Peptides against a protein of PDB entry 3PUK. Designs and how they scored, part 193

Target 1, 227 residues: chain A of PDB entry 3PUK
Amino acid sequence: ERGLKSVVWRKIKTAVFDDCRKEGEWKIMLLDEFTTKLLSSCCKMTDLLEEGITVIENIYKNREPVRQMKALYFISPTPKSVDCFLRDFGSKSEKKYKAAYIYFTDFCPDSLFNKIKASCSKSIRRCKEINISFIPQESQVYTLDVPDAFYYCYSPDPSNASRKEVVMEAMAEQIVTVCATLDENPGVRYKSKPLDNASKLAQLVEKKLEDYYKIDEKGLIKGKTQS

## One batch from the design tools (peptide; made by RFdiffusion4, then SolubleMPNN)

Design b2_p24_7_s1 (from b2_p24_7, 9 letters changed)
Fold by OpenDDE base, seed 5:
Structure b2_p24_7_s1 (fold): chain B 227 residues (1-227), chain A 24 residues (1-24)
Amino acid sequence: as target 1 above (227 residues)
Amino acid sequence: SSLEELKKMKKELEELNEEAKKLE
């Protein structure tokens, strides 16, 4: 069984690197906080070099323009990362790179997508979403990138109830992306602590898995009927 | 160098993971 790290790497390789690969072409890769963690968890610099990446840059930092090179943005669909991208390409006179390939780690909200489209569409060669919103820690262990999950899940304050639901929804979505990445439809198991949080999360995951696989089955059925 | 930055980022990630393990 291939460890989760190898599965994640294979997915990134096929969805990102193979998608934008051109023979003899090197790219600069721009990473945010999440994708830095993600790549660091599942690959080495040598692997990235083999995929045609010459330099890795932090999207949040001020960077010198390399106008002759294309940039590969592998970033989360957050306002912060998108705003940093827009700073690189928003001005016609101050484009940092020759062109951009954008790969989001998750669904990009229409508001962010429209903002990108309105400002720098001519500079974008690819814009895709890949469903990888988790960090592989060990062969079968992953972490979820949900800010303040601990605080909101264990908060006794009723005022945090709405935020707790948002956190649980985000966690459920990320778990589904893990399952999708592994091509697994697991039976959800949980240990209920005094708080019903685990039960609620399990129900959300099950519902989202059902929705995902129903859509995928319909897609496969449509694909088989059109072939 | 980009490699040094990656090493630094990896180290930071390892530290974060260790801190996360201490909180578990």
Scores: peptide ipSAE 0.000, ipTM 0.242, DockQ to the pose 0.015
Fold by OpenDDE base, seed 3:
Structure b2_p24_7_s1 (fold): chain B 227 residues (1-227), chain A 24 residues (1-24)
Amino acid sequence: as target 1 above (227 residues)
Amino acid sequence: SSLEELKKMKKELEELNEEAKKLE
């Protein structure tokens, strides 16, 4: 039942915890809404303690400064999460933590990245993008993090057609991240529905998988890393 | 205390995990 969960945990452990680990050093970890759900799906608090996390905090909440400790931000690349990070480090006199390690769950837009770089670069020890934009439920089942996906995909209102396309594109991208995490290029399976949503999504996934593995075969690395 | 905070967060994570299972 936990095949996908184990794979996701292993990826997070390797890409995040092992990347910033220092012997004998404890960190505070900051999570947002998505990463809270993600970690809850694939690990326990005891697992996080073993990885050198002393406490977990919600990035959106007001928090007391712990200036002697470094912070590990595992967050989505959203304006809301980035703005919360910037509040923690934006003032030189009022930094909440000693330094920051930032790991984004997906590609960080240039606008957000530049905003971080301009204001907080000296406080950042690591900034890396990882590719995990889904929540594992069981060995082969996952939940996508696409706002209002159900509403727009099944809306009878033709005025929502443009938004439906955007949602399907985002869903297809997240499915590709699952395949990348599993190191698999599967054939797409679906049941036909009256609205042809499953067929449309399947076509998008197949196209994106093809593009992804072509890039991988060329040995190209996507994303941004700052050390 | 840090321990109490961890216990609280653990409970919240467990609740979120249960909610995620309902979507399956």
Scores: peptide ipSAE 0.000, ipTM 0.247, DockQ to the pose 0.016
Fold by OpenDDE base, seed 4:
Structure b2_p24_7_s1 (fold): chain B 227 residues (1-227), chain A 24 residues (1-24)
Amino acid sequence: as target 1 above (227 residues)
Amino acid sequence: SSLEELKKMKKELEELNEEAKKLE
């Protein structure tokens, strides 16, 4: 059994590092909160060096320009991360780096994408979505990046019902990205809880998995492959 | 040089991790 960490690393290596690799070229890598955790969970510093990363920087911090180096942005498609990127390249005269490669961990909303395109398209060499919105903990364990998930899922307050659904939708989406990363269509299993959250989440996951595999590049519905 | 780079990257990653924790 391939550990989830190794699978995630391989996905990142293929989708990000191999995609922008140039022999003898070093890059600065910009990370946000999520991608910092993600890389920390599945790789070592030696791995990043082997992939041509010389320095890692926090995208949210003010950074000194390194105009001779290209930057690899491995970030979440959030307004905050995108705005930080735009600050780096928005000014024609004050670009922090030579060029940018952008890899989003998930689908980038058109609004954010258009904002990037309008302001700094000339500086961007790559812009891709890699669909990794989870943190591998163990061989078969991962965590989801859904704010307030616990609070809303377990809130007995009926006023939170709508928000609970939004949270569950986001969780289901991230679980699907795990499945996509693992190239598997699992048989969803759950334990019933008093609030039936597990059942609802399972249904959402199943639906999203079906949709994902229906609209995949092959146009094939992949059957359930795992229990 | 490689060891120094590794140490630097390790430190940077640790700093990033600490900041990430603060944002949680």
Scores: peptide ipSAE 0.000, ipTM 0.256, DockQ to the pose 0.018
Fold by OpenDDE base, seed 1:
Structure b2_p24_7_s1 (fold): chain B 227 residues (1-227), chain A 24 residues (1-24)
Amino acid sequence: as target 1 above (227 residues)
Amino acid sequence: SSLEELKKMKKELEELNEEAKKLE
């Protein structure tokens, strides 16, 4: 069963493709490293063609201008991806595309957002966050994209304690985005190992889930789903 | 708080989207 992959695809379809879809309009889609992996995990090129995407380009690569076409940026809210976007639209004479639709996979920091607004606001037709920061592997399996997670979580060096907390926070955030994508408030379960890492992560996830559902705009206090 | 940041960003994104619609 492709349960998680299908849910992720449906979310992307609704939040990204349906949001910017115009009849008879083809777009170029710009992807970064994360969104390339994400889309590759949950769709085919034929699916993207059906959504009005003619070409997929890597945002990090030098690309020839296609000034007559609009661009769909489906990217992570990182300085690297944002800087690549800004290079595409930063100069009036050097605009690579007709206009931009931007969809971030996660919360975009104010500093990056302000940088975009200051430089490229006139070229942007949409800018949204869709909160998908994980890669679906199987029906119920996903991979977290947290660099060096193993190194910091299992480091015996006390000097890495602060970095361990940052990693745990990032992991917890990504787990919450999975739950949000699935529209579930699961009971968090973990197996205790010699290290308290699993317990700490579970507590962070529970807290973030509680915060997410308390703040959920729908005011629907979704009860804990019986897992 | 992360919530206040999210609310602020949502508002800024909405404003950006409204400005973008006026330019279409």
Scores: peptide ipSAE 0.000, ipTM 0.255, DockQ to the pose 0.638; fails the geometry check

Design b2_p24_7_s2 (from b2_p24_7, 12 letters changed)
Fold by OpenDDE base, seed 3:
Structure b2_p24_7_s2 (fold): chain B 227 residues (1-227), chain A 24 residues (1-24)
Amino acid sequence: as target 1 above (227 residues)
Amino acid sequence: SSLEKRKKMLKELKELNEEAKKLE
């Protein structure tokens, strides 16, 4: 029942914790709303302690400086989370931590990345994107983090058509991240509903999967694993 | 394309990481 959870944890462990681990070094970890839910779904506090995390802090809250410790930011690439990070390091005299390791759960927009680079580059020891933008529920079940997805996808109002497309695009992207996490190129299956939403989403997913595997980070073209 | 943007960002991230390693 926890197959997907274990895969997600393993991915976080390898992509985040192993990437910044130093022997004998403890870090403070900063989380946002999404990553709090994500970690809560796939690990325990004891697991984080084993990975060298001494304290978990909410990035949105005011925090006391711990200038002697490095900080691990595991956050979503959103303006809100990025702004909170910038507040921690934006002033040379008021740095809250010794240095920062940043791991984004998804693609970071250029605007946000440039903002970080311009203001805090010297404080950043690592910056990486990982493809985990979903919450694992069960072995084969996950929850997408797309605000108002239900509202727009099932809205009968034609005025919401444009927003519906944006939401579906975001959902498709997150589904692709699931596939990437599982290292699978699945055949997309859907049940036809009165609304053509399932078909549209399936087409978007298929297209994005094709694009993803054509340009895999390892240059490996993977064939379809399931029909 | 979204793909090109991602490639660009990955390149920039790699460069940033390399610079960061030089400072450590």
Scores: peptide ipSAE 0.019, ipTM 0.409, DockQ to the pose 0.672
Fold by OpenDDE base, seed 5:
Structure b2_p24_7_s2 (fold): chain B 227 residues (1-227), chain A 24 residues (1-24)
Amino acid sequence: as target 1 above (227 residues)
Amino acid sequence: SSLEKRKKMLKELKELNEEAKKLE
């Protein structure tokens, strides 16, 4: 498959599967709601088998222990997903798997990260953020997963101003992950009328892009490309 | 700042990964 889906798959393959791959080793992969949709959009089960995944499990569901196998957690950095992980490794007697590799789709808040370190550090073999928080639909089309985005962004009620800001931040973050995945630093274009939502979002995206490239692994700030 | 927070987190993640590699 060509286009954005193939780019997303290549990023996941490099950042996740190649990072934790051991010859002859099979892993169980745990997914949440978002990563289930993400992988379904850009790969097949046969692709995952080739990457050493024997079975996919939903992190939110009760699962039988497989203590001889390592687990790959590809999850969003949410309290719900992290809590489910912690249940799998919270006590020595309750460990469901031999060890864990954790790959977050986005920035993990300090509070969640500290909670993981305090309780499960000895069970973790990898813990990384890979910055992929969007769903590819077509060759150059992606979908943002931000609940109630329309309601808060276009609400005439001033009491929703704080929530609107949170939604805008979430949208901006996901757009930045698309740019990072494509290795792009675009000059953001928008139409601001009649509301300033597009302008605000553009400003947030530009700011976050700048921050991302300032702290990237290469330490290079790329010039702006065409949007 | 958000930037400094992110830098700190990435540093901590790298340290965790290095420790994990030693245990493996």
Scores: peptide ipSAE 0.016, ipTM 0.375, DockQ to the pose 0.833
Fold by OpenDDE base, seed 1:
Structure b2_p24_7_s2 (fold): chain B 227 residues (1-227), chain A 24 residues (1-24)
Amino acid sequence: as target 1 above (227 residues)
Amino acid sequence: SSLEKRKKMLKELKELNEEAKKLE
């Protein structure tokens, strides 16, 4: 019943916690809105304690400096989250923590990455993308985090066509992150409806899957798996 | 292309991580 949650947790444990773990070292973990929901869906506070996290803090909130501790930033690659990070490390006098480990849930745009690099590169010990942009609910069930998806996808207003495309792209990207997390390259299936939305989404997913596995660091193009 | 952008980003991230390791 918790198969997907377990897979997501295992991915986070391996990609984030194991990557920055040091014996005897405790870290403060900084979360944004998305990663708070993500971790809440697949782990408990006790699990985080076992991974060397002493305290969880919201990146958007004002926080007191803990200069003797390193910080683990598990955040989405958004301007808001990045700006909050930069406030923590942007000035020498205002460094909130000893150092930073940054793990993005998705692809970080070059503009944001360059902003980070230019401002606080010396404070960063790790910076990685782990490609988890969905919320697991049940076994093999997940929720996409795409605002106003229903409104734009089903809007009869032609003026929303461009926004519909953006929404479809975002949905496709999140579906691909599920596949990446599960280490699968499934055949995409959909039910035809009067609207072409399902077909369009399927095509976007297929294209993005192909791109993802071509870029995968393992250099292994995985064949289509039975899903 | 999206592919080229991704490759560039991954390269830059790796470089950043390597530099960070040298500072530890």
Scores: peptide ipSAE 0.024, ipTM 0.367, DockQ to the pose 0.764; fails the geometry check
Fold by OpenDDE base, seed 2:
Structure b2_p24_7_s2 (fold): chain B 227 residues (1-227), chain A 24 residues (1-24)
Amino acid sequence: as target 1 above (227 residues)
Amino acid sequence: SSLEKRKKMLKELKELNEEAKKLE
């Protein structure tokens, strides 16, 4: 009934909370728009308390310093979220928190990663990328979080072609995160649309799945599964 | 108390969700 939600929660628990857990230590958790929705979809407040989270705050808001507390940033690897983090730790005199643990929901671009390293490396206790960029709705249903995806994918304006490709790439990446989370290599099925967006997306997903399993941490190559 | 913390977290999460909805 809640299979996907449970899987996502277990992944977050293992990859994020267990990774930075220290006995007796409470952390402030900073969330962005996506991770707020993600956690809301797969856990309860009691679950977060059990994981040592005392307060949840919006990374986009101006926050008062709590310099005695360590912060857990569970955020998307976006310029907006990264910039908010950098504002929290960019100056030694203006640090909002004691230290930071950063967990990105997806691959962080090198440009952003280098920016973080250059300015805040001494404040970071952990920086890790996880592979969860989707929202579980039901046991086998999920949604993607790609800004303006609908607009660009269905835009008749040729000037949006480059942006459409970026969106399609992002969508494909998020779909692959579902497969990785479920430990599946599904056969991709789609309905053809007039703009052939579905077929293009399917091809991108298939390619990314192949790449993922070739270079995965376990070095395992999986065959196609039915999903 | 644990209960107070829970209430606070719930409130904060709701606020975050509402803000997110406004951005959509």
Scores: peptide ipSAE 0.000, ipTM 0.271, DockQ to the pose 0.018; fails the geometry check

Design b2_p24_7_s3 (from b2_p24_7, 8 letters changed)
Fold by OpenDDE base, seed 3:
Structure b2_p24_7_s3 (fold): chain B 227 residues (1-227), chain A 24 residues (1-24)
Amino acid sequence: as target 1 above (227 residues)
Amino acid sequence: SSLEERKKMLEELKELNEEAEKEE
């Protein structure tokens, strides 16, 4: 029986490493806070070595140039991570690496994508969005990466309604990415009492699942499965 | 759909970049 960790690793291997693998080529891999946690949860350094990664670097830290090597950026589509990437390849500074392969853990907003294209498109060998925005903890347990989720979801203050909606949207999106990773389209079940958070989240998940599978890579609408 | 358009764009970029890599 393969746990969630193995499924996540398989997804990363196929979507990222196999996508950019070149025989005999080693790459430097750049990670942000989320992807560091993600990889740490589902693989070992030895696994990464087998995939042609020589060293892992934190994208937020100052790094010495390794101009002869290509870099694999496995990062979240955030302004912070993108800005760090742009510093590595921006026109104002010498390029830190020979070229870049970029894999985003989620949809990259057009604003960020266009910023990348405008500044360093010639340095990019690959840009891909994958759907992995969760951390596997156990065989069937995962953690959502949503800041202050508990506070906003359970806040009785109506002034937090907008923040609550943003948080719930993010949670729903991450749940969908879990389902996509597992290749499952679950029938959503929930208990709503005492708060309506579960009901709202379920509705968001159902909607997003429908949208995802309607416009999936295969162009197929998958039936609901047991989860 | 916007997602389909985005996918096409990304695939086009992939092809262009693969060609560029062959020249290296």
Scores: peptide ipSAE 0.115, ipTM 0.755, DockQ to the pose 0.265
Fold by OpenDDE base, seed 2:
Structure b2_p24_7_s3 (fold): chain B 227 residues (1-227), chain A 24 residues (1-24)
Amino acid sequence: as target 1 above (227 residues)
Amino acid sequence: SSLEERKKMLEELKELNEEAEKEE
């Protein structure tokens, strides 16, 4: 069964498409590498057409302007994706689309957010963070998208320590997004590893879960569930 | 705070969107 895929799709539909939908309006959708994989895992092109998407474009490519159409950016809050967005709207002369709706898959760091605000605020009609930073594979199976996660987490090189922390943080955030999407607050279980990575990750997840449920828009606090 | 500033910005964007939608 495709339980997780359907949940993810429903989340995207409600949080992204329904949020910016206008009757009779078509948008160009800009995707990055992660969101391309994400959408491919949980929907078809026909589904996107039904949601008012006429064309899907890769944000990393140098695209031709379509100034009469609004753009829906469904992207990761990364410097690379944000920089590509900034190129699309950084100046009036370089504006590629009529306006932008931005939906980030996760929390956008203040540094990136401030860059967007400073450069492109007049072109942005919506900016939201929707907390979907995982790829569903099966009903209860998902993949985290953290570049070089395995390498840094298991590297014996101490020079990678700082990068390892960043990777661990990103992984924890993605796990929390799964929980948020499924509306669950799971008890964290892990197997001990030689480098104690699992323990560190578990602690980060627990902390982030607590923070999420305390500060969520609905003000809902849930107890731990088994998962 | 940075959070308050961010919230204000998001609200402003929301308002701009609503206004723009009315004009179209």
Scores: peptide ipSAE 0.136, ipTM 0.768, DockQ to the pose 0.221
Fold by OpenDDE base, seed 5:
Structure b2_p24_7_s3 (fold): chain B 227 residues (1-227), chain A 24 residues (1-24)
Amino acid sequence: as target 1 above (227 residues)
Amino acid sequence: SSLEERKKMLEELKELNEEAEKEE
């Protein structure tokens, strides 16, 4: 099986499921809005069962405790998702699950990380960042999960300038995660528009790619490939 | 924080995780 979906699944399987797998052990998996879409795009429930997941739960919803089972949190590093996690383990007497394995789809800000460390460290068995913040649609097509990206990027209102920058930053980050997942360092190509959004985004991507490969696990800077 | 500081924090968390697993 080839394509972006298979690559993403392989990444998740290796980085998440294989990392926390224990023979004979079943886990409850907690997903947020993004990771629900992500997994739905690249796997089936049967695949998750094979990886030792008995049930999937929405992290945002109230859930009954299953104190005898460990929980696998595959979530985005957002305040909302982190707060939901913290509610599950914030009180020693009120832990919903036996322990937690946490896998973030992207870099978790220090503020959130520190909050987790301070509150729930004893309940955590794993905490990793796996850099998958995009949704594959087709073999070579993906979507970026950046709300209102089009609106802000193409807004003529100067008051939205700061928000536009934030949106472009988020998009650039997601593009870099795609590149990282595919193990590619592309020569970024773009077609400029009157607002020069494509150029700005390209510059952000290039900068982030450089930073990523400079500080990657292998310490290798790859040559530019076809984008 | 710097990358090195983050790495240190992650290592500390890893150690805590390992200790917690021993308690199981």
Scores: peptide ipSAE 0.130, ipTM 0.763, DockQ to the pose 0.296
Fold by OpenDDE base, seed 4:
Structure b2_p24_7_s3 (fold): chain B 227 residues (1-227), chain A 24 residues (1-24)
Amino acid sequence: as target 1 above (227 residues)
Amino acid sequence: SSLEERKKMLEELKELNEEAEKEE
């Protein structure tokens, strides 16, 4: 059985590194909080060096310009990460890097995508969405990047009901990305909990999987469950 | 419809990127 870590690494290698790799060219890689955790879970710095990455930088931190080098942005499609990218390339005179290769870990909302297109298109050499929104922990185990998921899902406080729903939605979306990564449309299995959260989550996952694979079958863009 | 629009946008961006790469 192939370990999930190796599968994830292989996907990143193929979808990101192989896609933008040029012989003899080194890039700076920009990571956010999620992608830092993701890469740390499935590769070493030596692996990144082999893929032509000279240094990794945190996108949220202030960074010195390296104008002669291209940057590889492997980031989540969040307003925060996108805003940091836009700051790097928003001004022609203040571009931090020579050009950008952008790889989103998930579907980038149209609002963010349009903002990028409108302001920084000339600086972009690649822009792709890849479906990796989970952290591999063990050979067959992954952790969802949903903060406070446990707290809200198992909170007895009714006031958290709305937040629980949001969290479960996010979890369901990430599970779909796992399935997409593994190229599987699994039957959803769960053990019922007293609060029936597992059942609700399962239903959300099933619905999203159905939508995802329907779209995929139609040859449309992966990573979105609704047209 | 939104998905089709996104597909179109991505294709446009791809073309732009390919052109930019040729200039390098």
Scores: peptide ipSAE 0.140, ipTM 0.765, DockQ to the pose 0.274

